# Ledger of designs, part 356: peptides against a protein of PDB entry 3JWR

Target 1, 323 residues: chain A of PDB entry 3JWR
Amino acid sequence: TRELQSLAAAVVPSAQTLKITDFSFSDFELSDLETALCTIRMFTDLNLVQNFQMKHEVLCRWILSVKKNYRKNVAYHNWRHAFNTAQCMFAALKAGKIQNKLTDLEILALLIAALSHDLDHRGVNNSYIQRSEHPLAQLYCHSIMEHHHFDQCLMILNSPGNQILSGLSIEEYKTTLKIIKQAILATDLALYIKRRGEFFELIRKNQFNLEDPHQKELFLAMLMTACDLSAITKPWPIQQRIAELVATEFFDQGDRERKELNIEPTDLMNREKKNKIPSMQVGFIDAICLQLYEALTHVSEDCFPLLDGCRKNRQKWQALAEQ
Target 2, 298 residues: chain A of PDB entry 3JWR as posed
Amino acid sequence: TRELQSLAAAVVPSAQTLKITDFSFSDFELSDLETALCTIRMFTDLNLVQNFQMKHEVLCRWILSVKKNYRKNVAYHNWRHAFNTAQCMFAALKAGKIQNKLTDLEILALLIAALSHDLDHRGVNNSYIQRSEHPLAQLYCHSIMEHHHFDQCLMILNSPGNQILSGLSIEEYKTTLKIIKQAILATDLALYIKRRGEFFELIRKNQFNLEDPHQKELFLAMLMTACDLSAITKPWPIQQRIAELVATEFWEQGDQVGFIDFVCTQLYEALTHVSEDCFPLLDGCRKNRQKWQALAEQ

## One batch from the design tools (peptide; made by RFdiffusion4, then SolubleMPNN)

Design b2_p28_5_s4 (from b2_p28_5, 13 letters changed)
Fold by OpenDDE base, seed 4:
Order: structure tokens, then sequence, then C-alpha cells
Structure b2_p28_5_s4 (fold): chain B 323 residues (1-323), chain A 28 residues (1-28)
């Protein structure tokens, strides 16, 4: 395609020029082409292209395929969300120095997972999918959308001309897919709620050890969640804009819940209760976000900007809730 | 045993309930 030719021929700017190492990064000013260039840079600077012998054209095609398999009519869970998740992962690995704690296969898996974790998202949560009797709800008993995202990821990875993992051995391929599946499934907040207590307790007791395979898996899950939720850490103007996108998507779901399912939406998805957004954001930060970024910062102090951003945004939302 | 992949249906339903209750209370 013309798009592929343009991407493959383009000079890829440095990570410094693209600012993709910054936790404060914003994609708002970037074209789709620039987001693809950023993604190439992430793979390159993490040594994934070199270490796994990725062909440039294949990587370009894969990136464009991933981007294409996000829906354009979804307000938040689109390519830009996946891209921002991957950028936060890149920043955490580089600026947060987590790269030094992980294997190349884990890094490869995390980056692929971050880009792929919401593939073909429909702008509705698992509860809606279940209640709407969608065919996907018959295939999976839990984490319905996350299983679907992984299936889409696998489909793309196995598609002709998109096989960025072709340089891996069979064992490396299996390991990578396992980690990708775990990472994508970990973005289900229900699984986060289930597992976070164990992670936080290990941190609290100073017993956290990445040499333990179980603890490694927990850490990767927490890292994925931290990147997935990283909008809450962004500078206030960016946070506000992303919060509007999230609210738009949630309200669209709430409107569909009323129309299609004949149910009253929760406050989070109720357009009529938009005035509660600031207080809800404070609650979300307190219950879900703060402890996660505190724990992550404990593992790597260089991740402090995520925690600091989260705290600052809590203050901003609290101030709005008091008005 | 995988921390992520080996979650039972019962454990998931409990966690989902906790999450839903939390999300429902966020606006109160």
Amino acid sequence: as target 1 above (323 residues)
Amino acid sequence: MSAILDVTKEEYEEAQKVLEEFLAQMGK
C-alpha cells in the first residue's frame, strides 16, 4: 500500500526528537504516520529489531496492521490509546530503567502486548458484552474482551507479511506468546483487583524478587496496568483531554445501555451525572491508581514521575470536586 | 501456576463484583 511505502521509506527520528522517553509525552500533535514512526523507534531503541532480526518492511506492515485493527469510531479505546500505552511502557523501560530488570523476550512481549491489548475494542466493557448476548460472551467465561484482543493480536502476528516474530526459535516464540497473553489479560481490571494485593504485600514486606517466576509474572501484570492507566499520570491539560475521551466513550455505552438493554447506567456511564466526574476521578485515583504507582516507584525510583503526575492530578480533580 | 491465567471463575466473579461495587460507589 502507499501508506506502507511511505512508512518504510521514512527516516525514523531519534527517541529524543520524538520525546517518547518522556513520561509527560502527548500524542495529540502527532499524525498517524508519526505515531507509526514512534513505534518503529521503540522497537529499535529496545534492541528488538536487532536482537530478533526483524525486517523493516515486516515491522512497518505489522504496525500498520495493528493500527488498522483498532476502530476509528471508538472515542478512547482506539489506536491512540494503544500507542500511548506502548509509549508509557517504553518510557518505563528506558527512563524508568525497568529494561535492565527484564529479558529481551519479556520486553518484546510487553511492547507487542501494549500495542495490541485493546485490538478491535468496541467501546463497551465486558459487562455490556455479557448482557448484550454477544457471540464473544459464549466463547469466553471471563475477561471476554481481553481474550478477543489476544486473538486479534495472534491473528495479526501470523498474517502473511506481518510475522515480526519469524526470527525467534520455536521456544522463544512460545514464551513470547505466553507473556503477551498474560499481559493482555492483565489489563482486565478485575484481574488487577484480584492480584494487586499480593504484589503490594510483597513490596510492603520487602520480599519482592524478580528472580521468582511468579513474582515476575505479577510485576509484568502490574506494569501493564500502570501503562494502560497512565493517562491519569499525564500533565493536567493532557489528563483533562483524555478524561473527556473516556467520559465520551462511557456515556456512549450508557446511552446504549438505556436504548438497547433498557437499563439505567451507573454514574460513571451516565451522561446526566457528568458533574460527578471530578469526584469519581478522585475515587478512581485513590482506589486503583495511587497504590499501583507507589509500588512501581518502589521497584524503580525512576518511575516517580508517574506517581507524581497521579498525585498532582488527584489534587486538581479534588479542587474541581469542591467547586 | 500462572497468576494471571489460572484464575478460577469464582475468583474472577468475586473480583468483578468488588470492582463493580467500587465503580458504583465512585460517584457517591
Scores: peptide ipSAE 0.440, ipTM 0.903, DockQ to the pose 0.849
Fold by OpenDDE base, seed 5:
Structure b2_p28_5_s4 (fold): chain B 323 residues (1-323), chain A 28 residues (1-28)
Amino acid sequence: as target 1 above (323 residues)
Amino acid sequence: MSAILDVTKEEYEEAQKVLEEFLAQMGK
């Protein structure tokens, strides 16, 4: 395609020029081409292209394929969300110095997972999929959408001309896919709720050890969630705008719940409760976000900007809730 | 045993319930 030719021939700017190492990064001003260039830079600067002998054209095609498999009519869970998740992962690995704590295969898996974790997202949550008796709900007993996202990821990775993992041994390939699956499934907030207590307790007791395979898996899961939710850490103008996108998608779901399921939506999904968004954001930060970024900062102090951003946005939302 | 992949149905249902209850209360 013309898009592939343009991407493959383009000079990829430095990470510094693209600002993709910044925790404060915003994609709002970037074109789709620029997001693809940023993604190439992430793979390159993490040494993934060299270490796994990726062909440039294959990587370009893969990125475009991933982007294409996000829906354009979804307000929040689209390519830009996946791209921002991957950018936060890149920033956490580089600026947050987590790269030194992980293997090359883990880094490869996390980056692929971040980009792929919401593939073909439909703008509705797992609860909606279950209640609507969607065919996907018959395929998977839990984490319905996350299983679907992984299936889409696997489909792309195995598609002709998209095989960025062709340079891996069979064992490396299997390991990478396992980690990708774990990482994508970890973005299910239900699984986060289930597992976070174990992780936080390990941190609290100073018993956290990345050399333990089980603890490594927990850490990778928490890191994925931290990147997935990283919009809450962004500078206030960016946070506020992203919150509007999230609200739009949730309200669209609520409208569908009324129309298609004949149920009254929860306040989170109810456009008539728009005035409750600030208080809901405070509640979300307190219940889900703060402890996660505190724990992540404990593992790597250089991740502090995420925690600091989250705290600052809590204050901003609280101020709005008091009005 | 995988911390993520080996989650039982019962464990997931419990976690999902907690999440849903939380999300339902956020509007109060």
Scores: peptide ipSAE 0.450, ipTM 0.910, DockQ to the pose 0.846
Fold by OpenDDE base, seed 2:
Structure b2_p28_5_s4 (fold): chain B 323 residues (1-323), chain A 28 residues (1-28)
Amino acid sequence: as target 1 above (323 residues)
Amino acid sequence: MSAILDVTKEEYEEAQKVLEEFLAQMGK
C-alpha cells in the first residue's frame, strides 16, 4: 500500500527528537504516520530489531496492521490508547531503568502486548459483553475481551508479511507468546484486583525477587497495568483531555445499557452524572492507581515521575470535587 | 503455575465482584 511504502521509506527520528522517553509524552499533535515512526523507534532503541532479526518492511507492515485493527469509532480504546500504553512501557524501560531488569524476550513481549492489548475493542467492558450475551461471552468464561485481544494479536502475528517473530527459535516463540498472553490478560482490572495484594505484600516485606518466575510474572502484570493506566500520571492538561475521552466512551456504554439492556447505568457510565467525574477520579486514583505506582517506584526509583504525576492529578481532581 | 493464566473461576468471580462494587461506589 501507499501507506506502507511511505512508512518504510521514511527517516525515523531519534527517540530524543520524538520525546518518547519522556513520561510526560503526548501524542495529541502527532499524525498517524508519526505514531508509527515512534513505534519503529521503540523497537529499534530496545534492540529488538537487531536481536530478533526483524525485517524493516515486515515491522512496518505489522505496525500498520495493528493500527488498522483498532476501531476508529471508539472514543478511548483505540490506536492512540495502545500507542500511549506502548510509549509509557518504552519510557518505563528506558527512563525508568526497568530494561536492565528484564530479558530481551520479556521486553519484546511487553512491547507487542502494549500495542496489541486492546485490539478490536468495541468500546464496552467485559460486564456489558457478558450481560448482552454477546457471542464472545460464549467463547470465554473470564477476561472475555482480553482473550479476544490476544486472539487478534495472534492473528496479526501469523498474517502474511506481518511475522515479526519469524527470527525466533521455536522455544523463544512459545515463550514470547506466553508472556504476551499473560500481559494482555493482566490488563483485565479484575485480575489486577486479584493479584496486586500479593505483589504489594512482597514489596512491603522486602521479599520481592525478580529471579523467582512467579514474582517475575506478577511484576510484568503490574508493569503492564501501570502503563495501561498511565494517562492518570500525565501532565494535567493531558490528563483532563484523556479523561474526557474515557468519559465519552463510558457514557456511550451507559446509553447502550439503557437502550439495549434496559438497565440503569452506574454513575461512572451515566451521562447525567458528569458532575461526579472529579470525585470518581479521586476514588479511582486512591483505590487502583496510587499503590501501584508506589510499588513500581519501589522496584525502580526512576519511575517516580509516574507516581508524582498521579499524586499531582489527584490533587487537581480533589480541588475540582470540592467546588 | 501461572499467576495470571491459572486463575480459577471462583477467584475471578470474586475479584470481578470486588471491582464492580468499587466501580459502582466510586462517585459516592
Scores: peptide ipSAE 0.447, ipTM 0.907, DockQ to the pose 0.851
Fold by OpenDDE base, seed 1:
Structure b2_p28_5_s4 (fold): chain B 323 residues (1-323), chain A 28 residues (1-28)
Amino acid sequence: as target 1 above (323 residues)
Amino acid sequence: MSAILDVTKEEYEEAQKVLEEFLAQMGK
């Protein structure tokens, strides 16, 4: 395609020029081509291209395939969300120095997972899928959408000309796919709620050890969630704009819940409750976000900008809630 | 055992209930 030819022939700017190492990064002014160039730079600077012998054209095709399999009519869970999740992962690995704590296979898996974790997202949550009796709800007992996202990820990875993992041994391939699956499933907030307590307790007791395979898996899951939710850490103008996108998608779901399911939406998804957004954001930060970024900062102090951003946005939302 | 993949149905349902209760209370 013309798009592939343009991407494959383009000079890839440095991470510094693209500012993709910054926790304060914003994609708002970037074209789709520039987001693809940023993604190439992430793979390159993490040594994944070299270590796993990726062909440039194959990587370019894979990136474009991933981008194409996000829906454009979804307000928030689109390519830009996946791209920003991956950028936060990249920043956490590089600027946050988490790269030094992980294997190359884990890094490869996390980056692929971050880009792929919401593939073919429909702008509705698992609860909606269950209540609507969607065919996907018959295939999976829990984490319905996350299983679907992984299936889409696997489909793309196995598609002709998209096989970025072809340089891996059979064992490396199996390991990578396992980690990708775990990482994508970890973006289900229900699984986060179930497992976070164990992680936080290990941190609190200073018993956290990345050499333990179980604790490693917990950490990778928490890191994925931290990147997925990273919009809450962004500078206030960026945070506000992303919050509007999230609200738009939630309100669209709420409207569908009324029309299609004859259900009164929760305040979070109720367009008429827009005035509750500031207080809801404070509650979300307190219950879900703060302790996660505190724990992550304990593992690596260089991740502090995420925690600091989250705290600053809590203050901003609290001030709006008091008006 | 996988920390993420080996979640029982009962454990997931409990976690989902906690999440739903939290989401329902965020606006109060």
Scores: peptide ipSAE 0.427, ipTM 0.894, DockQ to the pose 0.851

Design b2_p28_6_s2 (from b2_p28_6, 12 letters changed)
Fold by OpenDDE base, seed 2:
Structure b2_p28_6_s2 (fold): chain B 323 residues (1-323), chain A 28 residues (1-28)
Amino acid sequence: as target 1 above (323 residues)
Amino acid sequence: MEELFEKFAAESSPVLADFLEDLRAALA
């Protein structure tokens, strides 16, 4: 395609020029082509292209395929969300110095997972899929959408001309797919709530050990969630804009719940309750975000900008909630 | 290390309980 030719022939700017190592990064001013260039730079600077013998054209095609398999009519869970998740992962690995704690296969898997974790998202949560008796709800009992996202990821990875993992051994390939699946499934917030207590307790007791395979898996899951939620850490103008996109998508679901399912939506998804957004954001930060970024900062102190950003945004939302 | 979790507890708002209920409903 013309798009592939343009991407494959383009000079890829440095990570410094693209500012993709910054935790304060914003994609708002970037074209789709520039987001793809940023993605190439992430793979290159993490040594993934060299270490796993990726062909440049295949990588370009894969990136474009991933981007194409996000829906354009979804307000938040689109390519830009996946891209920002991957950028936060890149920043955490580089600026946050987590790269030094992980294997190349783990880094490869995390980056693929971050880009792929919401593939073909429909703008509705797992509860809606279950309650609407969607065909996907018959395939999976829990984490319905996350299983679907992984299935889409696997489909793309196996598509002709998109096989970025062709340079891996059979064992490396199996390991990578296992980690990708676990990382994508970890983005189910219900699973995060279920598992985070174990992680926080290990940190609190100073018993956290990345050499333990179970604890490594747990850490990768927490890191994925931290990147997935990283909009809450962004500078206030960026945070507000992203919060509006999330609210738009949730309100669209709430409208569908009324119309299609004949149910009253929760306050979180109720358009008529938009005045509660500031207080709900404070609640979200307190219930979900703060302890995660504290624990992550304990694992790597260079991740502090995520925690600091989260705290600053809490103050901003609290001030709005008091008005 | 204990200080980080103590700080979390100190920074927690009364909105926490209400949000957890809404979140559970949204994830059910």
Scores: peptide ipSAE 0.094, ipTM 0.675, DockQ to the pose 0.096
Fold by OpenDDE base, seed 4:
Structure b2_p28_6_s2 (fold): chain B 323 residues (1-323), chain A 28 residues (1-28)
Amino acid sequence: as target 1 above (323 residues)
Amino acid sequence: MEELFEKFAAESSPVLADFLEDLRAALA
């Protein structure tokens, strides 16, 4: 395609030029082409292209395929969300110095997972999918959308001309897919809530050890969640804009819940309760975000900007909630 | 580290508990 030709022929700017190592990164000013260029740079600078012998054209095609399989009519859970998740992963690996704690296969898997974790998202949560009796709800009982996202990821990875993993051995391929699946499934916040206590306890007791396979898996799950939620850590103007996108999508779901399911939406998805957004954001930060970024910062102190950003945004949301 | 978790636990208000319940319901 013309898009592929343009991407494949383009000069890929440095990570410094693209600012993709910054935790404060924003994609708002970037074109779709530039987001794809950023993604190429992430793969390159993480040595994934070299180590796994990726063909440039195949990588370009894969990126474009992933981007194409995000819906444009979804306010938040679109390509830009996936891209920002991947950028946060890249920043955590590089600036946060987590790269040195992981294998190349784990890094490969995490980056693919970050980009793929919301593929074909419909702008509705698992509860809506279940209650609407969507066909996907018949295939999976729990983490319905996350299973679907992984299925989409696998489909793309196996599509002709998109096989960025073709340079891997059979064992490396199996390992990578396992980690991708676990990472995508970990983005279900219900699983995060279930598992985070173990992670926090290990850290609290100073017993956290990445050499333990179970703890490694747990860490990768927590890292994925930290990147998925990283909008809450961004500078306030960016945070506000992203919060608006999230609210838009949630309100759209709430409107559909009223119309299609004849139910009153929760406050989070109720357009009539827009004034509750600041207090709900404070609650979200306290309940979900703060401890995660504290724990991540304990694993790597260079991840502190995520925690600092989260704390700053809590203060901003609290101030708005008090008005 | 222990102080951070203790501080968080101490700051866990009834409001936070209610929010967690609402969140769990939203995630169900």
Scores: peptide ipSAE 0.052, ipTM 0.676, DockQ to the pose 0.104
Fold by OpenDDE base, seed 1:
Structure b2_p28_6_s2 (fold): chain B 323 residues (1-323), chain A 28 residues (1-28)
Amino acid sequence: as target 1 above (323 residues)
Amino acid sequence: MEELFEKFAAESSPVLADFLEDLRAALA
């Protein structure tokens, strides 16, 4: 395609020029082509292209295929969300120095998972899919959409001309797919809530050990969630704009719940309760975000900008809630 | 860090518990 030819022939700017190592990064001013160039730079600077012998054209095709399999009519869970999740992963690995704690296969899996974790998202949560009796709800009992996202990821990875993992041994391939699956499933916030207590307790007791395979898996899950939720850490103008996109998508679901299911939406998805957004954001930060970024900063102090951003946004949302 | 976790547990207002339940319901 013309898009593939343009991407494959383009000079890829440095990570410094693209500012993709910054935790304060924003994609708002970037074209779709520039987001693809940023993605190439992430793979290159993490040594994934060299270490796993990726062909440039195959990587370009894969990136464009992933982008194409996000819906354009979804306000938040689109390519830009996946791209920002991957950028936060890249920043955490580089600037946050998490790269030094992980294997190349784990890094490869996390980057693929970050880009792929919401593939074919429909702008509705698992509860809606279950209540609407969607065919996907018959295939999976828990984490319905996350299983679907992984299936889409696997389909793309095995598609002709998109096989970025063709340079791996059979054992490396199996290991990588296992980690990708675990990482995508970890983006189900219900699983995060279930598992986070074990992680926080290990950190509190100073018993956290990445050499333990179970603790490694737990850490990768927490890191994926930290990147998926990273909008809450962004500078206030960026945070506000992303919060509006999230609210738009949630309100669209709430409107559908009323019309299609005859259900009164929760406050979070109720357009008529827009005035509760600031207090709900404070609640979300306190209940879900703060402890995660505190624990992550304990594992690597260089991740502090994520915690600092989250704290600053809590203060901003609290000030709005008091008005 | 222990003090931060204890403060969080102690400051878990009924509002936060309700929000977590609503969030679980919304995310489940």
Scores: peptide ipSAE 0.052, ipTM 0.666, DockQ to the pose 0.114
Fold by OpenDDE base, seed 3:
Structure b2_p28_6_s2 (fold): chain B 323 residues (1-323), chain A 28 residues (1-28)
Amino acid sequence: as target 1 above (323 residues)
Amino acid sequence: MEELFEKFAAESSPVLADFLEDLRAALA
């Protein structure tokens, strides 16, 4: 395609030029092509292209395929969300120094997972899928959409001309897919809530050890969540804009719940509860975000900008909640 | 490290409980 030709022939700017090592990064002013260029840079600067012998054209095609398999009519869970998740992962790995704590396969898996974790997202949560009796709800009992996202990820990875993992051994391939699956499934916030206590306790007791395979898996899950939720850490103007996208998507779901399911939506999904957004954001930060970024900062102090951003945005949302 | 978690607890808002309930409902 013309798009592939343009991408494959383009000079990829440095990570510094693209600002993709910055935790304060914003994609708002980037074209789709520029987001793809950023993604190439992430793979390159993490040495994934070299270490796993990726063909440039195949990587370009894969990126474009991933982008294409996000829906354009979804307000938040679209390519830009996946791209920002991956950018935060990249920043956490590079600027946050987490790269030094992980294997190349883990890094490869995390980056693929970050880009793929919401593939074909329909703008509705697992509860809606279940309550609507969607066919996917018959295949999976828990983390329905996350299983679907992984299935989509696997489909793309195995599609002709998109096989970025073709340079891996059979064992490396199996390991990578396992980690990708675990990482995508970890983005189910219900699973995060279930598992985070173990992670926080390990940190609190100073017993956290990445050499332990179970703790490694747990950390990768927490890191995925930290990147997935990283919008909450962004400079206030960026955070506020993204929060509006999230609210839009949630309200769209709530509208569908009323219309299609005859269900009164929760406050999070209720368009009539717009005035509660600031207080709900404070609650979200307190319930979900702060302790995660604190724990992540404990693992790597260079991740502090995520925690600091989260705290600053809490203050901003709190001020709005008091008005 | 303990001071980070202590700070978290100290900085938590009263809205936490209500949000957790809403969140559980949204994730069910």
Scores: peptide ipSAE 0.074, ipTM 0.655, DockQ to the pose 0.097

